# Ledger of designs, part 83: peptides against a protein of PDB entry 4Y8H

Target 1, 222 residues: chain A of PDB entry 4Y8H
Amino acid sequence: TTIVGVKFNNGVVIAADTRSTQGPIVADKNCAKLHRISPKIWCAGAGTAADTEAVTQLIGSNIELHSLYTSREPRVVSALQMLKQHLFKYQGHIGAYLIVAGVDPTGSHLFSIHAHGSTDVGYYLSLGSGSLAAMAVLESHWKQDLTKEEAIKLASDAIQAGIWNDLGSGSNVDVCVMEIGKDAEYLRNYLTPNVREEKQKSYKFPRGTTAVLKESIVNICD

## One batch from the design tools (peptide; made by RFdiffusion4, then SolubleMPNN)

Design b2_p24_4_s2
Fold by OpenDDE base, seed 2:
Parts: C-alpha cells; structure tokens; sequence
Structure b2_p24_4_s2 (fold): chain B 222 residues (1-222), chain A 24 residues (1-24)
C-alpha cells in the first residue's frame, strides 16, 4: 500500500494506490483505500483493509452523531482524536495506519495516525509499504503555496513512485480533493497506468490453427 | 464510472447538509 496527503493553498489532497494483496497474490486490483468520515473529512488507510474500513465507519457514525448534537460542522481534529483513542485502546492490534485530512470552519488539516495511536502533522505525509518511495517524491517536489492542480499532480506522482518501487503497491491511483468552501471531489481511478491497452490485434486464432513462430524458406537450388 | 461516484458523493453531501439544517 501507498497512501499520501498533500496540503495546498486552499485545501488538502489525499491519494492511494488500489492494490490489495493476499500473500504473493493480487486479490483485488481496484481496492478502495480512501474512506469518507464526513462529507469534508476523508482518510486513506494502510494495513488490513477490513480494519481500516471498520474503524472509519465507526468514527464516521460517531462524528455524524456529534455534529448533529452540537449543530456544528465536523472538525478534522475531532475525527483525529476519536481515531487516535480507538487505535490506542487496541494497542496496535488493529492493523490500521491512517492519513486523515479534511476541511472545516478552522481551515484545512492533514494528519497521520499510526497503529499504536501516535499522530503526526505535516504539509505532506506518506504511509504504507511504498511510503519511502512516495516520500522521496514529496520531499523533492513539495513547495509552499501549491495550487490544487499541483497538489493533485504531486500526490499522484508520489503514489506512482510507490506503485513502481513497491510490490505491495500497484494498479490505479485514487484521489480525493478537499477544498475550502467546496464539496469533496472523489476522483476514483484518477490514473490507470496498468490498463492493458486493448491488444489492437485480437490474437483470436481460428480454432485449429497453430501459430507459426518462425518460417525459414531455404531455396534448394540444384 | 467517475461520474456516478461524483454524483453519489454530491448526493451524500446534500443529504448531510439537509440533516444539519434540520437539526439546527
């Protein structure tokens, strides 16, 4: 897995690869690793897909209830705190590593959470088995005051670095953009680098034909 | 399709905003 987050001038972008593996086998080529906590708060999950989904659904429900009770838009820090407490309670037995990002009335936010409940803050973050390759791209190309388009490109380039350099990462790139004053933009399969070009040649040989791999005509002249 | 997912996200956002407005 490779997951990243990047802050830009007016919001935050998160991105993920779509590979799911079971040992040496690619179980799913199009696994969704971006999860909605609330309309404007999303997370990217690394680790066990079932654990990340279950945790994010639980916190999403709690955030919705809290928002309704307080008559306030959900805050990213509230989601972060609930996730942190939940992961810490299980002392790393939940195989979930998360990048949490969103926009709220206080601005744009980007955090990471480790399986034991530790949290980091940053303008750019990466997690998962491909995180080192992704971080190399982020560190090389991140700048202050990124545009939305520059941040999407940077995040997607970082995920691609994970896809190319980590066997645990691959397939497509998903992106979610959370811009202040706008709805969240979920870009499923934003990049599909491994789409086999439809083989222009249908290698449907008629039944009963054997492919001639090599033909050599030897003229035996007398 | 990306369009269907965008529409689903927009519908979920609208439903959430409507729920917030009804609670307020």
Amino acid sequence: as target 1 above (222 residues)
Amino acid sequence: SAAVRAAEAAAAQAAYEAALAAAA
Scores: peptide ipSAE 0.000, ipTM 0.277, DockQ to the pose 0.016
Fold by OpenDDE base, seed 1:
Structure b2_p24_4_s2 (fold): chain B 222 residues (1-222), chain A 24 residues (1-24)
Amino acid sequence: as target 1 above (222 residues)
Amino acid sequence: SAAVRAAEAAAAQAAYEAALAAAA
């Protein structure tokens, strides 16, 4: 897995690869790792996919209830606190690592949470087995005052670095953009780098033509 | 620069801690 988050001038972007693995096997080439907590608060999940899904659904339900009771838009920090408390309570029994991002009345936010409940704050973050390769791209190309388009590109380039350098990461890139004053934009399969265009060159060979796949001429000179 | 990024990260951490305190 490779997940990233990038802050830009008016919001935050998160991105993820779509590979799911079961041991040495690619179980799913198009696994969704971006999850909605609320309309404007999303997370990217690394680690155990089942744990990530279960945690994000639970917190999403609790945030919705909290928002209803308080008559306030959900805050990213509230989601973060609830996730942190939940993960800390289970002290590593839940194999979830999360990037939590969103927009709320206080602005745009980007956080990470580790399985043991530690949290980090940054303008750019990466987690998962491909996180080192992703971070190398982020550290090299991140700047202040990124545009939305620059942040999407940077996040997607970082995920691609994870895909190319980590066997546990791969397939497509999903992106979610959370801009202040706008609805969240979920870009499923924003990049599909491993979709070989079926160059179905329908070579209709005439009936009876054998396709030569490889010709090697070995000159046996005496 | 790495120093600017470190200062920004520290400011972001402080803002986060303040936000946590305000959310409590």
Scores: peptide ipSAE 0.010, ipTM 0.367, DockQ to the pose 0.019; fails the geometry check
Fold by OpenDDE base, seed 3:
Structure b2_p24_4_s2 (fold): chain B 222 residues (1-222), chain A 24 residues (1-24)
Amino acid sequence: as target 1 above (222 residues)
Amino acid sequence: SAAVRAAEAAAAQAAYEAALAAAA
């Protein structure tokens, strides 16, 4: 998994790859790792997909109830606190690592949560098995006062770095944009780098040629 | 600069703590 978050001048972007794996096996090529907690608060999940989904649904339900009782728009920090308390209560037995992002009446926010309930704050974050490759892109190209378009590009480039360099990451890039004063924009399959263009030409291969079904280049670091 | 990033991180942390206090 590769998940990232990037703050921009008027909001926050989160992005994720879409590969799900079970050991060495690709279980799903188009797994959704971006989860809605509320209309304007989203998270990206790494770790156990079932745990991530269960936690985000539980907090989403609690945030909805809290919003109804308070007659207030949900705050990202409220979602963060609920997630933190829940993960801390289980002391890492829940295999969920989260990037939590959103917009609320206090502005735009970007946080990460580790499985044991520790939290980080940043302008850009990456988690998952591809996080190092993603972070290399983020550290190289992040600047203050990013535009929405620059932040989407940076987030998607960081996810692609994870896809190319991490066996646990792959397939497509999902993006969610949360801009202040706007509805959240969920861009499912924003990039589909592995869509085979329909070969315009049928090549008749000579007898004895094996069709290459898939080529994967693995960089072996010496 | 690392100093600007540290100051911004501190401001973000302070805003977070203030928002937590206001949510509580």
Scores: peptide ipSAE 0.005, ipTM 0.345, DockQ to the pose 0.019
Fold by OpenDDE base, seed 4:
Structure b2_p24_4_s2 (fold): chain B 222 residues (1-222), chain A 24 residues (1-24)
Amino acid sequence: as target 1 above (222 residues)
Amino acid sequence: SAAVRAAEAAAAQAAYEAALAAAA
């Protein structure tokens, strides 16, 4: 798995790969790893898919109830705290690690949570087996005052780095954009790098045409 | 630069702590 989060000037982007693996086997090529906690608070889940889904669903329900009781828009820090408390309660026995991001009345936020409930904060984050490759991209290209489009690109490029350099990551890239004052934009399969672009040019070669893959000319006479 | 990233991380941490305090 590779999951990333990137803050931009007016919001936050999270992205994930879509590969699910069981040991050396690709179990699912299009696993959804982005989960909605609330309309404007989303999570990228890594680790055991069942655990991430169960945790995010539980916290989503609790946040919804909390929002109703308080008559307030849910805050990312509230979701973070609930997730943290839940994961900590299980002392890392839940195989979930998360990037939590969103927008609320206090602004845009980006956090990570480890399986044991520890949290990090930053303008860019990466988790999962592909996180090192993703982080190399983020560290190289992140800057202050990213635009929405730059942040989407950066997040996607970071996920792709994970896909190319980690066997546990792959398939498509999902993106969720949370911009202040807007609805969240969930972009399922934003990139499909393994979808062979339909060769814009179908070269129909006649039967019996062998493609020359490589030609090397060796001068034998010197 | 590493220094800019460190300053940004520190600012983000401070903002996080303030937000946690406000959410408590």
Scores: peptide ipSAE 0.000, ipTM 0.362, DockQ to the pose 0.019

Design b2_p24_5_s1
Fold by OpenDDE base, seed 2:
Structure b2_p24_5_s1 (fold): chain B 222 residues (1-222), chain A 24 residues (1-24)
Amino acid sequence: as target 1 above (222 residues)
Amino acid sequence: EEEKRKKEEEEKLAEEIAALPLLY
């Protein structure tokens, strides 16, 4: 997995690759690693797929209840705290590594969370097996005061570095843009750089193409 | 016997892979 988050002047963008694996097997070429916690708070997940999905759904549900109870829009720091406390309680046995981002009445936020419940804050972050490939791009091209378009490009370039250089990453780039004062923009398959060409050749051979080299009739009753 | 052994080894490998968690 390669997941990234990048802050820009008026919001935050997160992006992910679309490969899932099962040991040495590519299980899904086009999975969705971007999860909605609330309408304006999204996360990207790395680690155990079931754990990342389940924990984000659980916190999403609790954030909705908390929002209703407090009569307030959900805050990214509330989601961060709930995720952190939950993961810490399970001492890293819930294999979720998350980039959590969003916009709320306090502004735009970008955080990372590790399975043991540690958290980081930054203007740009990467996680997953492709994180070093992504970080090489981020460190090379990140600047302050990014525009929305520059941040989307930077995030997508960083994910592509994972797609090309990390065995755990592949296929497509998904993006979610969370801009202050706007709805979240989920861009499923924002880039599809690995579309397979149409098969140029048919492997349908005429009957008899494979020569019978030897035929033997064996009586199975002797 | 050798074909049976190969099939059993392939089936065992498939079961071992199937038991691995899906990762992101």
Scores: peptide ipSAE 0.362, ipTM 0.742, DockQ to the pose 0.733; fails the geometry check
Fold by OpenDDE base, seed 1:
Structure b2_p24_5_s1 (fold): chain B 222 residues (1-222), chain A 24 residues (1-24)
Amino acid sequence: as target 1 above (222 residues)
Amino acid sequence: EEEKRKKEEEEKLAEEIAALPLLY
């Protein structure tokens, strides 16, 4: 997995690759690693797929209840704290590694969470097996005051570095853009750089294409 | 016997892979 987050002047973008693996097997070529916690708070997940999906759904439900109870829009720091406390309680046995990002009434936010409940903050972050490949791109090209378009490009270039160089990463780039004052823009398959060429030949042959070289009738009953 | 052994090794490998968690 390669997941990234990049802050820009008016919001935050997260991106992910679309490969899932089961040991040496590519299980899915086009899975979705971007999860909605709330309408304007999204996360990218790495680690155990089931744990990542389950924990983000659980916190998403609790954030919705909290929002209704407080009559306030969900905050990224509330999701961060709930995720952190839940993961810490299970001492890293819940194999979820998350980049959590969003916009709320306090502004735009970007955080990472590890399975043991540690959290980081930054203007750009990467996680997963492709994180080093992604970080090489981020460290080389990140600057302050990125535009939306520059941040989407930087995030997608960082994911592509994972796709091309990490065995755990592959296929497509998914993007989610969370801009202040706008709805979240989920760009499923924003890039599809691994589309295979159309098959040049049909493997459906007419009956009788295979020549019969020899025929023999054998009686099997004594 | 060698084909049987290869099939058993492939089945064992398939079971070992199936026991691994799905990873993102």
Scores: peptide ipSAE 0.362, ipTM 0.739, DockQ to the pose 0.754; fails the geometry check
Fold by OpenDDE base, seed 3:
Structure b2_p24_5_s1 (fold): chain B 222 residues (1-222), chain A 24 residues (1-24)
Amino acid sequence: as target 1 above (222 residues)
Amino acid sequence: EEEKRKKEEEEKLAEEIAALPLLY
């Protein structure tokens, strides 16, 4: 997996690759690693697919209840705290590594969470097996005061570095843009750089292409 | 016997891979 987050002047973008693996096998070429916690709070997940999905759904449900109870829009730091406390309680046995981002009444936020419950903050972050490939791009091209378009490009270039160089990453780039004062923009398959070319030949042969050279009927019942 | 053994080894490997967790 390669997942990234990048802050820009008026919001935050997260991006992910679309490969899932089962040991040495590519299980899914076009999985979704971007999860909605709330309408304006999204995360990208790395690690155990079931744990990343289940923990984000659990916290998403509790954030909705908390928002209804308080009559307030949910905050990214509330989701961060709930995720952190849950993961820490399970001492890293829940294999979820998350980049959590969003917009709320306090502004735009970008955080990361590790399975043992540690958290980081930054203007750009990467996680997963492709994180070093992504970070090489981020460290080389990140600047202050990025535009929305520059941040989407930087995030997508960082994911592509994982797609090309990491065995655990592949296929497509998914993006979610969370801009202050706007709805979240989920861009499923924003880039599809690995479309297979048309096959040069059809492998559908007519019946009888393989000749029967010999047939024998043997009675096996006494 | 050798063909049967190879098929059983391939089936066992497929079952072992199928039991691995799905990762992102």
Scores: peptide ipSAE 0.351, ipTM 0.737, DockQ to the pose 0.784; fails the geometry check
Fold by OpenDDE base, seed 5:
Structure b2_p24_5_s1 (fold): chain B 222 residues (1-222), chain A 24 residues (1-24)
Amino acid sequence: as target 1 above (222 residues)
Amino acid sequence: EEEKRKKEEEEKLAEEIAALPLLY
């Protein structure tokens, strides 16, 4: 997996690749690694697929209940704290590594969470097996005061670095843009750089290509 | 017998891979 988050002047972008694996096998070429916690709070997940999905759904449900109870829009820091406390309780046995991002009444936010419940903050972040490939792009091209378009490009270029250089990453780029004062823009398959061309050759041989060299009739009834 | 052993090893490997968790 390669997941990234990038802050820009008026919001935050997260992006992910679309490969899932079972040991040496590519299980799914086009899985979705971007999860909605709330309408304006999204996360990208790496690690155990079931754990990332289950923990984000659990916290998403609790955030909705909290929002209704408080009559307030959900905050990214509330989701961060709930995820952190849950993961820490299970001492890293829940294999979820998350980039959590969003917009709320306090502004735009970008965080990361590790399976043991540690958290980081930054203007750009990467996680997963492709994180070093992504970080090489981010460290080379990140600047302050990015536009929305520059941030989407930077995030997509960082995911592509994982797709091309990490065995655990592949296929497509998914993007979610969370801009202040707008709805979240989920861009499923924003880039599809691995579309397979039509096979140029057929391995259909004409009938009779393999000649019968010998025939023997054996009685198999004792 | 050797073909049967290879097939059993391939089936065992397939079962071991199928038992692995799905990873992102």
Scores: peptide ipSAE 0.358, ipTM 0.737, DockQ to the pose 0.703; fails the geometry check

Design b2_p24_8_s1 (from b2_p24_8, 12 letters changed)
Fold by OpenDDE base, seed 5:
Structure b2_p24_8_s1 (fold): chain B 222 residues (1-222), chain A 24 residues (1-24)
Amino acid sequence: as target 1 above (222 residues)
Amino acid sequence: KKEEEEKLLKEREEAAKKREELGF
């Protein structure tokens, strides 16, 4: 997996690849690794797929209840704290590695969380097996005061570095853009750089390619 | 036979643990 987050002038973008794996097997070529915690708070997940989805749904439900109870829009730091405390309680046995990003009444935020409940903050972040490939692109091209378009491009280029160089990453680029004062823009399959061309040759042989050399009918019932 | 079966079971369990991580 390759997941990234990039802050820009008026918001935050997260992006992910779409490969799931079972050891050496590509299980799904077009899975979704971007999860909605709330309308304006999204996360990207790496690690155990089931744990990543389950923990983000659990915290998403609790954030919705908390928002209703407090009569306030959900905050990214509230989601971060709830995820952190939950993951820490299970001492890394929940295999969720998350980039959590969003917009709230306090501004735009970008965080990462590891399975043991450690948290980081940054203007750009990467996680997963492709994180080093992504970080090489981020470190080379990140600047202050990115536009929305520059941040989407940078995030997409960083995911592509994972797609091309990491065995655990592949297929497509998914993007979610969270801009202050707008709805979240979920761009499923924003890039599809691995569309397979039509096969030039067919292994469909004509009938009769394998000749019958001998036939024998044997009755097996007594 | 039992030691080979236990070794094969452990290798299958380790291979199954490596397979059960549907890695994102």
Scores: peptide ipSAE 0.258, ipTM 0.602, DockQ to the pose 0.105; fails the geometry check
Fold by OpenDDE base, seed 2:
Structure b2_p24_8_s1 (fold): chain B 222 residues (1-222), chain A 24 residues (1-24)
Amino acid sequence: as target 1 above (222 residues)
Amino acid sequence: KKEEEEKLLKEREEAAKKREELGF
C-alpha cells in the first residue's frame, strides 16, 4: 500500500493506490483504500484491510452521533482522538495505519495514526509499504503554498512512485480532495496507468494443431 | 524432533494466518 496526504492553501488532498494483497498474491487490483468518516473527513488506510475498514466505519458512526448530539459539524481532531483511543486500547492488534484528513469549521487538517495509537501531524505524510517511495517524491517536490492542482499532482506522483517501486502497491490512483467551503471531491481511479491492452492473440487452436508424434497402446492388465 | 515439528507447525500456522489476512 501507498497512501499519502498533502495540505494545500485551501484544503487537503489524500491519495491511495488500489492494490490489495494476501502475502505474495495480488488479491484485488482495484480496491478502495479511501474511506469516508464524515462528508468532509476522509481517511486512507494501510495494514489489515478489514481492520482499516471496520475501524473507520465505527468511528464514522460515532462521529455522526457526536455531530448530532453537539449540533456541530464533525472535527478532524475528534475523529483523530477517537481513532487513537480505539487503536491504543487494542495495543496494535488492530492493524490499521491511517492518514486522516479533512476540513471542518476550524480549517483543514492532516494527521497520521499508527496501529498502537501514536499520531503525527504534517503538511505532507505517507504510510504503507510504499511510503518511502512516496516520501522521496514528497521531499523532492513539496513546497509551501501549494495550489489544489499542484497538491493533486504531487499526491498522484507520490502514489505512482509506490505503484512503480513497491510490490505492495499497484494499479490505480484514487484521490479525495477536501477544500474549505466545498464538498469533498472523491476521484475514484483519478489515474489508471496500468490498463491492460486488448489481447492480440487467441489461444484457441484448431483440432489437430498438436501433432501426434507417437502412439502406444499399453495393456495394463498384462 | 517433536519440538522441531511443533515449531514447524507453528510457523506454518502463522504463515497460513498471514495468507488469510487481506492487506492494504
Scores: peptide ipSAE 0.249, ipTM 0.600, DockQ to the pose 0.126; fails the geometry check
Fold by OpenDDE base, seed 1:
Structure b2_p24_8_s1 (fold): chain B 222 residues (1-222), chain A 24 residues (1-24)
Amino acid sequence: as target 1 above (222 residues)
Amino acid sequence: KKEEEEKLLKEREEAAKKREELGF
């Protein structure tokens, strides 16, 4: 997996590749690794697929209840704290590695969470097996005051570095853009750089296409 | 032989666990 987050002047973008694996096997070529915690708070997940999805859904439900109870829009730091406390309670046995990002009444936020419940903050972040390939692109091209378009390009270029260089990453780039004062924009398959060429021929032949060169009947009973 | 067989069994079990879990 390659997942990234990039802050820009008026929001945050997260992106992910679309490969799932079962050891050395590619299980799915076009899975979704971007999960919605709330309408304006999204995360990207690496690690155990079931754990990343389940923990995100659990915290998403609790954030919705908290939002209703407090009559307030959900905050990214509330989701971060709930995720951190949950993962820490399970001492890293829940294999979720998350980039959590969003917009709320306090502004735009970007965080990462590791399975043991540690958290980081940054203007750009990468996680997963492709994180070093992604970080090489991020460190080379990140600057302050990125535009929305520059941040989407940087995030997608960083995911492509994972797709091309990491065995655990592949196929497509998914993007989610969270801009202040707008709805979240989920761009499923924003890039599809691994589309197969059209098959040149059909390999379905009518019966009898292969000529019988010789036939012999052998009795198997003595 | 028994220690090699037990090591091979453990490596296969660890490889099987890693294959059963869907990874992102």
Scores: peptide ipSAE 0.251, ipTM 0.602, DockQ to the pose 0.134; fails the geometry check
Fold by OpenDDE base, seed 3:
Structure b2_p24_8_s1 (fold): chain B 222 residues (1-222), chain A 24 residues (1-24)
Amino acid sequence: as target 1 above (222 residues)
Amino acid sequence: KKEEEEKLLKEREEAAKKREELGF
């Protein structure tokens, strides 16, 4: 997996690859690794797929209840704290590594969370097996005061570095843009750089292609 | 022979269980 987050002038972008694996096997070529916690708070997940999806759904439900109870829009730091406390309680046995980002009444936020419940803050972040390939692009091309378009390009270029150089990453780029004063923009398959060309050969052979080398008739009733 | 077959079956079952973990 390769997941990234990048802050820009008026918001935050997160991006992910679309490969799922089962050891050395590609299980799904076009899975979704971006999860909605609330309308304006999204996360990208690496690690165990079931754990990343289940923990984000659980915290998403609790954030909705908290928002209703407080009569307030949910905050990214509230989601971060709930995720952190849950993951720490399970001492890293829940295999979720998350980039959490969003916009709220206090502004735009970008955080990471590890399975043991540690948290980081930054203007750009990467996680997963492709994180070093992504970070090489981020460190080379990140600048202050990015536009929305520059941040989407930087995030998608960093995911592509994982797609091309990491065995655990592949296929497509998914993007979610969270801009202050706008709805979240979820861009499923924003880039599809791995469309397979037409196969040069058909695997349908004519009947009789396999030669009969020997035939024998055996009576089973004797 | 039987103990080696049981070890190979257990290694295949553990490898199959590790394959059931879908990784992102």
Scores: peptide ipSAE 0.246, ipTM 0.593, DockQ to the pose 0.130; fails the geometry check

